# Peptides against a protein of PDB entry 6RO1: the designs that were tried, part 114

Target 1, 216 residues: chain A of PDB entry 6RO1
Amino acid sequence: LGKEIEEYIHKPKYCLPFLQPGRLVKVKNEGDDFGWGVVVNFSKKSNVKPNSGELDPLYVVEVLLRCSKESLKNSATEAAKPAKPDEKGEMQVVPVLVHLLSAISSVRLYIPKDLRPVDNRQSVLKSIQEVQKRFPDGIPLLDPIDDMGIQDQGLKKVIQKVEAFEHRMYSHPLHNDPNLETVYTLCEKKAQIAIDIKSAKRELKKARTVLQMDEL

## One batch from the design tools (peptide; made by RFdiffusion4, then SolubleMPNN)

Design b2_p21_7_s3 (from b2_p21_7, 6 letters changed)
Fold by OpenDDE base, seed 2:
Structure b2_p21_7_s3 (fold): chain B 216 residues (1-216), chain A 21 residues (1-21)
Amino acid sequence: as target 1 above (216 residues)
Amino acid sequence: MKKGYVIMHKPGVVEEEYELS
């Protein structure tokens, strides 16, 4: 269900108005969860579909993400990787395809104008961490209907299912609903399949600086 | 440098502003 919502949220027609500099976003690339990052800017790239010749614009968002230092060594040729939990990592501006945005927050940070100095980039990480402390239940998300204005009936149905599920979770502890394990298992399986598909594409994509650009 | 964040549910609309240390 969360993935179904994501499929709407990451559509350019819905999310672009919210991708202002400083907007907190989550970035996931296959099995790589970067967690919360900060939008720096976005750009529209002209793309032509190879098979139809149709114009298919690509939207690239530059996101300041906590990356592993190991991945930075090959940043020109290899896709950025998230910092390990035990690793400090380094904040880097990573160009990502818009469909890699898994969540968009109502929070917008003030960010340094110059992100070239490492200290300025690391200061943003400190800010993200401080914001996270202020939201013990998680950084607040934009509502896809009320905030983002998505009117798609498919999304409304998904949201209704999520709300009904959440209501049931609160009324019936998840630990006792065998359907929840099935839904989680199906979600995990679908997530794993998505990871596997994405990982296979990632190996093909090692040559591009844009996260998941080679998968297009 | 100003450290902080805003709550902005709609583009261009600042609803709340918070300072960070």
Scores: peptide ipSAE 0.590, ipTM 0.947, DockQ to the pose 0.849
Fold by OpenDDE base, seed 5:
Structure b2_p21_7_s3 (fold): chain B 216 residues (1-216), chain A 21 residues (1-21)
Amino acid sequence: as target 1 above (216 residues)
Amino acid sequence: MKKGYVIMHKPGVVEEEYELS
């Protein structure tokens, strides 16, 4: 049921308005759970569907994530890996396909303007850890209906099932915020960096391998 | 640099602001 909710929230049409710099997000890539990271930026990449020739835009979000030191050594050839539980790791800006976002928080951090220094990146990890201490039951999530404005009946049914199991009442009235569509359009326009997927892939690989970019 | 976070349920709307050490 949690995975079914994730399938809605990571859709660009719903999540893009919330991907501001400093927004806390969870990133998961297959078996690799990076935990909580911080949005740095996002971009729209032009893509063409191989089979139909139709335009299929890809959204890449740059997320500051706690990565293993081993993944840093191989950053030119291998995708980033999460830090092991027993290691300190290092905070790195990782380009991530938007569908790898497993959760979006209501929390938005103030972040350093310059993330090139390791100390600035590491200070963000300290901030995340302090926020986690303030929320012993977990970092608060955006409500997919009340906050994100998702009107999909399939999602509503999933949530009702979850609520029935967890005895949690999401009793907030469905406010259709008519501004959500406007906010999406503005965010998409701001993210409108029309870069060819091949060029974008090459540029991103030069800096760091994009999570799941090679699976496309 | 300001250290802290905000609670922002809606885009562009800051509801609460907190300081971090």
Scores: peptide ipSAE 0.577, ipTM 0.946, DockQ to the pose 0.770
Fold by OpenDDE base, seed 1:
Structure b2_p21_7_s3 (fold): chain B 216 residues (1-216), chain A 21 residues (1-21)
Amino acid sequence: as target 1 above (216 residues)
Amino acid sequence: MKKGYVIMHKPGVVEEEYELS
């Protein structure tokens, strides 16, 4: 259900107005979870579909993300990788396709004007970590209906299902609903298949600096 | 450099401002 909500919020028509410099966003790329990062800027690239000649604009958001040191060495030829949980990592500005945004926060950070110095980028990580400490239940998200103004009936149905599920979870410890385990297993399998398909596509196009630019 | 964050549910509308250490 969370993934179904993500399919709405990452659409350019809904999220672009909220992608101001300093906005906290989550970035996920297949099996790679970067966690919370900070929007630096976004750009619209004109793309022409080769078969129809139809204009299909591509939206790239530059996001300051915690990356592994290993990925920095290969940054010219390989896509950035998230820092390991036990790794300090390094904050890097990564160009990301807008559909890789898994969450958008109501929080907007003040960020350094110059992000070229490593110390300035790392200071943003410290700020993110401090914000996380202030929100023990998680960094607050934009409401897709009330904040983002999404009027899609499909989304409303998804939210109603989430609310009903949460209500059941809090009212009845659903420890024993065999249907829930089946749904989770099916969702995990579907997610794994999607990751495998995307991973296979990525291995074919390792040479691009933009995350998932090869799907463009 | 100002350290902090704002709560902004709508574009261009600052509702709350907080200082970071």
Scores: peptide ipSAE 0.595, ipTM 0.948, DockQ to the pose 0.840
Fold by OpenDDE base, seed 3:
Structure b2_p21_7_s3 (fold): chain B 216 residues (1-216), chain A 21 residues (1-21)
Amino acid sequence: as target 1 above (216 residues)
Amino acid sequence: MKKGYVIMHKPGVVEEEYELS
């Protein structure tokens, strides 16, 4: 259900108005979860569909993300990789296709005007971490209906299912319903399989500096 | 640089402002 919501919120027609500099966003690229990053800017690129000649605009958002140090060495030729949980990593401005945004926060950070110095980029990481500490239940998300104004009936049905599921979870805590644990485990396994399939596809597409630009 | 964040549910509307250390 979470993935179904993501399929709506990452659509340019819905998310672009919220991609202001400093907006907190989550970036996921197949098996690579970058976690929370900060929007720096976005650009619209003209793309021509090879078969129809129709203009299909490509939206690229530059996001400041915590990347592995290893990925920095190959940043000119290889796609950025997220920092491991146990490593410090380095904050880098990464061009990301908009459909890779998995979440958009109501939080918008003040960011340095010049992100060329590493210290300025790392200061943003400290700010993200401090915000995370202030929200023990997680960084607040934009509501896709109430905040983003998505009127799609398919999304409304998904949200209703989520609300019904959450209500059942609160009424029947996971610890008391062995069936719910099984459902979560199955959902996690399906998510992992989807991640693995996407990861395998990414290894084939490593040649572009923009995340998932080879899927186009 | 000002350290902090705003809560902005709607584009262009600042609802709350917070300072960071």
Scores: peptide ipSAE 0.593, ipTM 0.948, DockQ to the pose 0.846

Design b2_p21_7_s4 (from b2_p21_7, 7 letters changed)
Fold by OpenDDE base, seed 1:
Structure b2_p21_7_s4 (fold): chain B 216 residues (1-216), chain A 21 residues (1-21)
Amino acid sequence: as target 1 above (216 residues)
Amino acid sequence: MKKGYTIERKPGVVEEEYELS
């Protein structure tokens, strides 16, 4: 159900107005979870589909993300990788396709004007960590309906299902709903298939600096 | 450099402002 909500919020028609410098966003690329990062800027790239001549604009957001130091060595030829949980990592500005945004926060950070110095980038990580400490229940999300103004009936149905599920979870122990295990297993399988398809596509297009630009 | 964050649920509308150390 969370993934179904993500399919709405990452659509350019809904999220672009909220991608201001300093906005906290989560980035996921298949099996790679970068966690919370900070929007630096976004750009619209004109793309023409070769077979139809149809204009299909690409939206790229530059996000300051915690990356592994190993991925920095190959940054010119390979996509950035998230830092391991036990690794310090390094904050890097990573071009990301907008559909890789898994969450958008109501929080907007003040960020350094110059992000070229490593110390300025690392200071943003400290700020993210301090914000996380101030929100023990998690960094606040934009409401898809009330904040983002999404009127899609499909989303409303998803939200109703989430609310009904939460109500059941609080009213009854999770172990009593045999359908929950089936739903989780199906969601995991779909997620794994999506990862496998995307992973195969990434291996074919290793040379692109933009996350998932190879899927285009 | 100003250290902190805002709560901004609508674009350009600051509802709350907080300082960070």
Scores: peptide ipSAE 0.695, ipTM 0.961, DockQ to the pose 0.832
Fold by OpenDDE base, seed 5:
Structure b2_p21_7_s4 (fold): chain B 216 residues (1-216), chain A 21 residues (1-21)
Amino acid sequence: as target 1 above (216 residues)
Amino acid sequence: MKKGYTIERKPGVVEEEYELS
């Protein structure tokens, strides 16, 4: 169910208005969970689908993410990797395809104007950690319907199922809800969309390695 | 630099503002 909601949220037509500098977002790439990062900016790139010749615009968001120090050494040739749980890591501005955004928060941070100094980037990590402490149940998410204005009937049905499941889980811990299996099947369709985005990433490999572009 | 965050559910609409230490 969570993955089904993500498939709507990360669509450019819905999320772009909310990708302002300072917006908190979650980034995930093929099992690599970067956790919460901060939007710096976004850009639209012209792309042509190789098979159809149709224009398929790519959207790249620059996100300040906590990365492993090992990935920084090879940052010119290799994709960034998330910091290990026991690692301090280092905050880096990483170009990310918009479809890798797994969540968008209602929170916008004030960020330094100049993110070139490491101290300025690390100060943002401290701010994220302080915000996380203020939200023990998790950083608040944008509502996909009420906040983002998504009117898709498929999303509404997913949300209704999630709400019904949560209500049932909290009201009656019944492990054997037969409708649970139907929810997992919708998560598999999300994996197919990730493959189509892989082809588009090859063109964006110019100056910095974009997440998921190296796995093409 | 101002340290803090805002709650913005709609683009450009600040509902709440908080300071960070």
Scores: peptide ipSAE 0.693, ipTM 0.961, DockQ to the pose 0.810
Fold by OpenDDE base, seed 3:
Structure b2_p21_7_s4 (fold): chain B 216 residues (1-216), chain A 21 residues (1-21)
Amino acid sequence: as target 1 above (216 residues)
Amino acid sequence: MKKGYTIERKPGVVEEEYELS
């Protein structure tokens, strides 16, 4: 269900108005979870579909992400990789396809004007960590309906299902509703299928410096 | 540089502002 919501949120039609510099976003590329990063800017690239000649605009958002040190060494040839939980990592500005945004926060950070110095980039990581401490239940998300204004009936149905599920979870402990296990299993299967599709496409797209999902 | 963040649920609408240390 969470993934079904993500499929709406990451659509350029809905998310572009919220991709201001400093906006907190989550970036996921298949099995690579970068966690929370900060939008630096975005650009629209003209792309022509090879088979139809139809203009299909590609939206790339530059996001300051915590990357592994290894990914920095190969940054010219390989896609960035998230820092491991046990490593410090380094904040890097990574070009990301907009559809890789898994969440958008209501939080917008003040960021340094010049992100070329490592110290300025690392200061943003410190700020993200401080914000995370202020939100023990997690960094606040934009509401897809109330904040983002998504009127899609498909999303409304998904949200209604989530709310009904949450209501059932709070009214009946997770362990007592056999339907909850089925829903979780279905959600996990859908998530795994999506990861597998993404993984298959990653292998095909290893040559691009832009973080992209396999669906391109 | 100003250290802090805003809550902006609508683009360009600052609802809240907080300072960071």
Scores: peptide ipSAE 0.692, ipTM 0.961, DockQ to the pose 0.857
Fold by OpenDDE base, seed 2:
Structure b2_p21_7_s4 (fold): chain B 216 residues (1-216), chain A 21 residues (1-21)
Amino acid sequence: as target 1 above (216 residues)
Amino acid sequence: MKKGYTIERKPGVVEEEYELS
């Protein structure tokens, strides 16, 4: 169910208005969970679908993420990797495709204007950690319906299922309702995104490796 | 540098502001 919600949230038509500098977002790339990062900026890239010739804009968001030091060595050619739990890591501005945003917070941090100095970037990590301490139940998320204004009936159904499940869990802890499986119909949209990403590679050969795009 | 965060559920609408150390 969480994954289904993510499929709506990361859509540019919904999330772009919320991708202001300082917005807390979660970034996940396959098995790589970067956790909470901070939006620096976003950009629209022109892209032409190779098969249809249709304009398919790609959206890249620069996110300040805690990265492993090892991944920094080849940052021009290799995708950033998340810092290990036991590693200090380093905060880096990583360009990511918008669909890699797994969550968007209601929290917006004040960030340094100049993120070139490592100390400024690391100060943001300290801020994120302090915010996390203030939210013991987790950093607050934008409500996809009430905050983000998503009207899709599919999402409403997912939310209703989540609410019903939560209610059932609280009322009946033993009823693991396996009906979480029927939510897989959103997998078809992932295939379309993958096609769109391939076309984007031609234009996004910028000096910075776009997260996930270089692995495709 | 101002250290802190806001709660901004709608773009550009600050509902709450907090300071960080």
Scores: peptide ipSAE 0.694, ipTM 0.961, DockQ to the pose 0.798

Design b2_p21_8_s1 (from b2_p21_8, 7 letters changed)
Fold by OpenDDE base, seed 1:
Structure b2_p21_8_s1 (fold): chain B 216 residues (1-216), chain A 21 residues (1-21)
Amino acid sequence: as target 1 above (216 residues)
Amino acid sequence: EEKKKLEELIKKSTIEVPLPK
């Protein structure tokens, strides 16, 4: 179900208006998970498909991502690799195809005007880490319907199925199937995380003030 | 009108976080 929602949010027709400088986004490329990065800008590139002559526009977003220092040494020809979990890494501006965005946050950071200095890029990592500390249940996501305004009936059906499943989980104490309990505990934890994020988002929206990171 | 509606959605949904001091 999460993957099905992802298939909608990464579509350029829905996400591009939300890809402002400073927007937090998750980037995944095949086996490489970069985690949360920050949008710098986006561009539309005209791609002519050689076989059909059809103009298929490619959308590229420049995202400030935590990259492995090892991958940067070979950077002349190789794609940037994500930093290892135990590695500090280095923040780099990486061109990313829009369909590689796995999530879009409600959070938009103020970013330094000049990202050429390493210190300015690393300061953004500190900002991301601070936001993560403030949202222990996860960085708040844009709601595809309420926040992004997606009207797709397929998406609405997916959401309805999720809601119906959640309602059934709460209304019927499932019989002692130990396999269901593990799925339920994971689903309850995920549901609680989603509720906590929604509540935190509502509280932050009510504050209407640019929360100082120190006041967060 | 659609552009204005979208701008309002963005404004309502966005949480702005300043740079750390």
Scores: peptide ipSAE 0.438, ipTM 0.899, DockQ to the pose 0.640
Fold by OpenDDE base, seed 2:
Structure b2_p21_8_s1 (fold): chain B 216 residues (1-216), chain A 21 residues (1-21)
Amino acid sequence: as target 1 above (216 residues)
Amino acid sequence: EEKKKLEELIKKSTIEVPLPK
């Protein structure tokens, strides 16, 4: 179900309007999870499909990602690798295909105008970490329907199934299956994260007054 | 009109976070 939602969110038709500079996005490339990064810009590349001759536009988003320092030493042609959990890593601007965006946040950071200096890029990591601290249950996600305005009936059905499943989970605590409890706890955490995101989004929308961020 | 609606959606949905001092 999460993957099905992701398939809608990463479609250029839906996500491009939200890929403003500073938008938090989660990037996954196969086995490589970069976690949360920050959109710098995006570009449309004309690609000609070799078989049909049809112009299939490729959308590339430049995302500031935490990368392994080891991956940076090798030639400009090698794909950046995510920093290991225990590694400090380095924030780098990485060109990412839009379909590799696994999540889009409601959060948009102010970013330095010049990202050439390492210190400016690392300052963005500090901002991401601060956002993560403020959202212990997870960084707020854009709602595909309410926030992104996706009207696709397939997505609505998926969401309805998720909601129905969540409702069933809440109404019928399957107490007896420990494996279900882990799935339920993950789904409850996800649902609670979604609720807490809605509440935290409301609180942050209220906290748009600059004043409370200066006291922390 | 669709563009305006989209701009409103973006504005309503977006949480802006300033740079850390």
Scores: peptide ipSAE 0.430, ipTM 0.896, DockQ to the pose 0.658
Fold by OpenDDE base, seed 3:
Structure b2_p21_8_s1 (fold): chain B 216 residues (1-216), chain A 21 residues (1-21)
Amino acid sequence: as target 1 above (216 residues)
Amino acid sequence: EEKKKLEELIKKSTIEVPLPK
């Protein structure tokens, strides 16, 4: 069900308006999970399908990602690889096909104007880490319906199925399987995160002044 | 009107976070 939602979110017609510089996004490529990165910019590339004569637009987003230092040595020939969990890594601007975006956050960071210096790129990593500390239950996601305005009936059906499943899980707790409590706790945390995001969005909407984020 | 609606959605949904000092 989560994967089905991702299939809608990564469609250019829905996500492109939200890919502003500073937007937090998750990137996954062929088993490589880069985690959270920051959008720098995007470009439209025209690809001519050989058989249709139709230009299928490819969209490439430049994303600042935490990359392995080893992959940077071979950067001329090899695709960037994610930093290992225990590795510091290095923040690099990586061109990413839009369909490789696994998630889009409601969070948009202010980023340095010049990302050529390593220190400026690494400062963005500190910002991501700070955001992660602020959201211990996970970085807030854009809601595909409420935030992104997706009106697709297929997506609505998926969401309804998820909600019905969640409701059935809560109304009919299957037997005391400790795994269910963990899933419920994760779902309750996600639901509480969604509520906390709605409350935080309401508070941020009330707090017109950027100043209260300095005390966070 | 659709553009205005989209701009409103973006503004409503976005949490702006300054760079840490």
Scores: peptide ipSAE 0.431, ipTM 0.898, DockQ to the pose 0.623
Fold by OpenDDE base, seed 5:
Structure b2_p21_8_s1 (fold): chain B 216 residues (1-216), chain A 21 residues (1-21)
Amino acid sequence: as target 1 above (216 residues)
Amino acid sequence: EEKKKLEELIKKSTIEVPLPK
């Protein structure tokens, strides 16, 4: 269910208006979890799909992420890696494809104007840690419907299922309900279908979505 | 008009946090 919501949120047509400098975002790449980072800026890159010749715009967001010091030494040739749990790490500006954003927070930080000094980047980590301290149950997320204005019926159905599931889980300690696995499996299947329908619709509406973003 | 509505949504949903002193 969480993954299903993520598939809507990380879509450029929905998330780009919320990717202002200072916005808290979660970044995951190929099993590497960077945790919470801070948006610096984003850019649109023209990409041509090699097989179709179709213009598929790539959106890159520059995010301040806590990276391992080891990965920084090889930064000329290797992608940044997340800091180990016991490592202090170092805050770096990392270019991230928008689809690698796993979550977007309602929180927006004030950031230093100059992020070239290490101390200024590390001050942002202190700000993230302070926000995490203020929100012990987790950093607040943007609501995809109420905050982001997503009107997709597939998403609304997913959210309704999540809410109904959460309500049932909290109202009845049905942790042992054998129907829980069935509900999860049905939710995952429905999400996959919604993703597939939306991917197909995206291919059909690619021309319209680019136009709508240029009008935003 | 849609841009204005979106700006209003962003303003209402965003929690601004100043830099720690």
Scores: peptide ipSAE 0.439, ipTM 0.892, DockQ to the pose 0.633

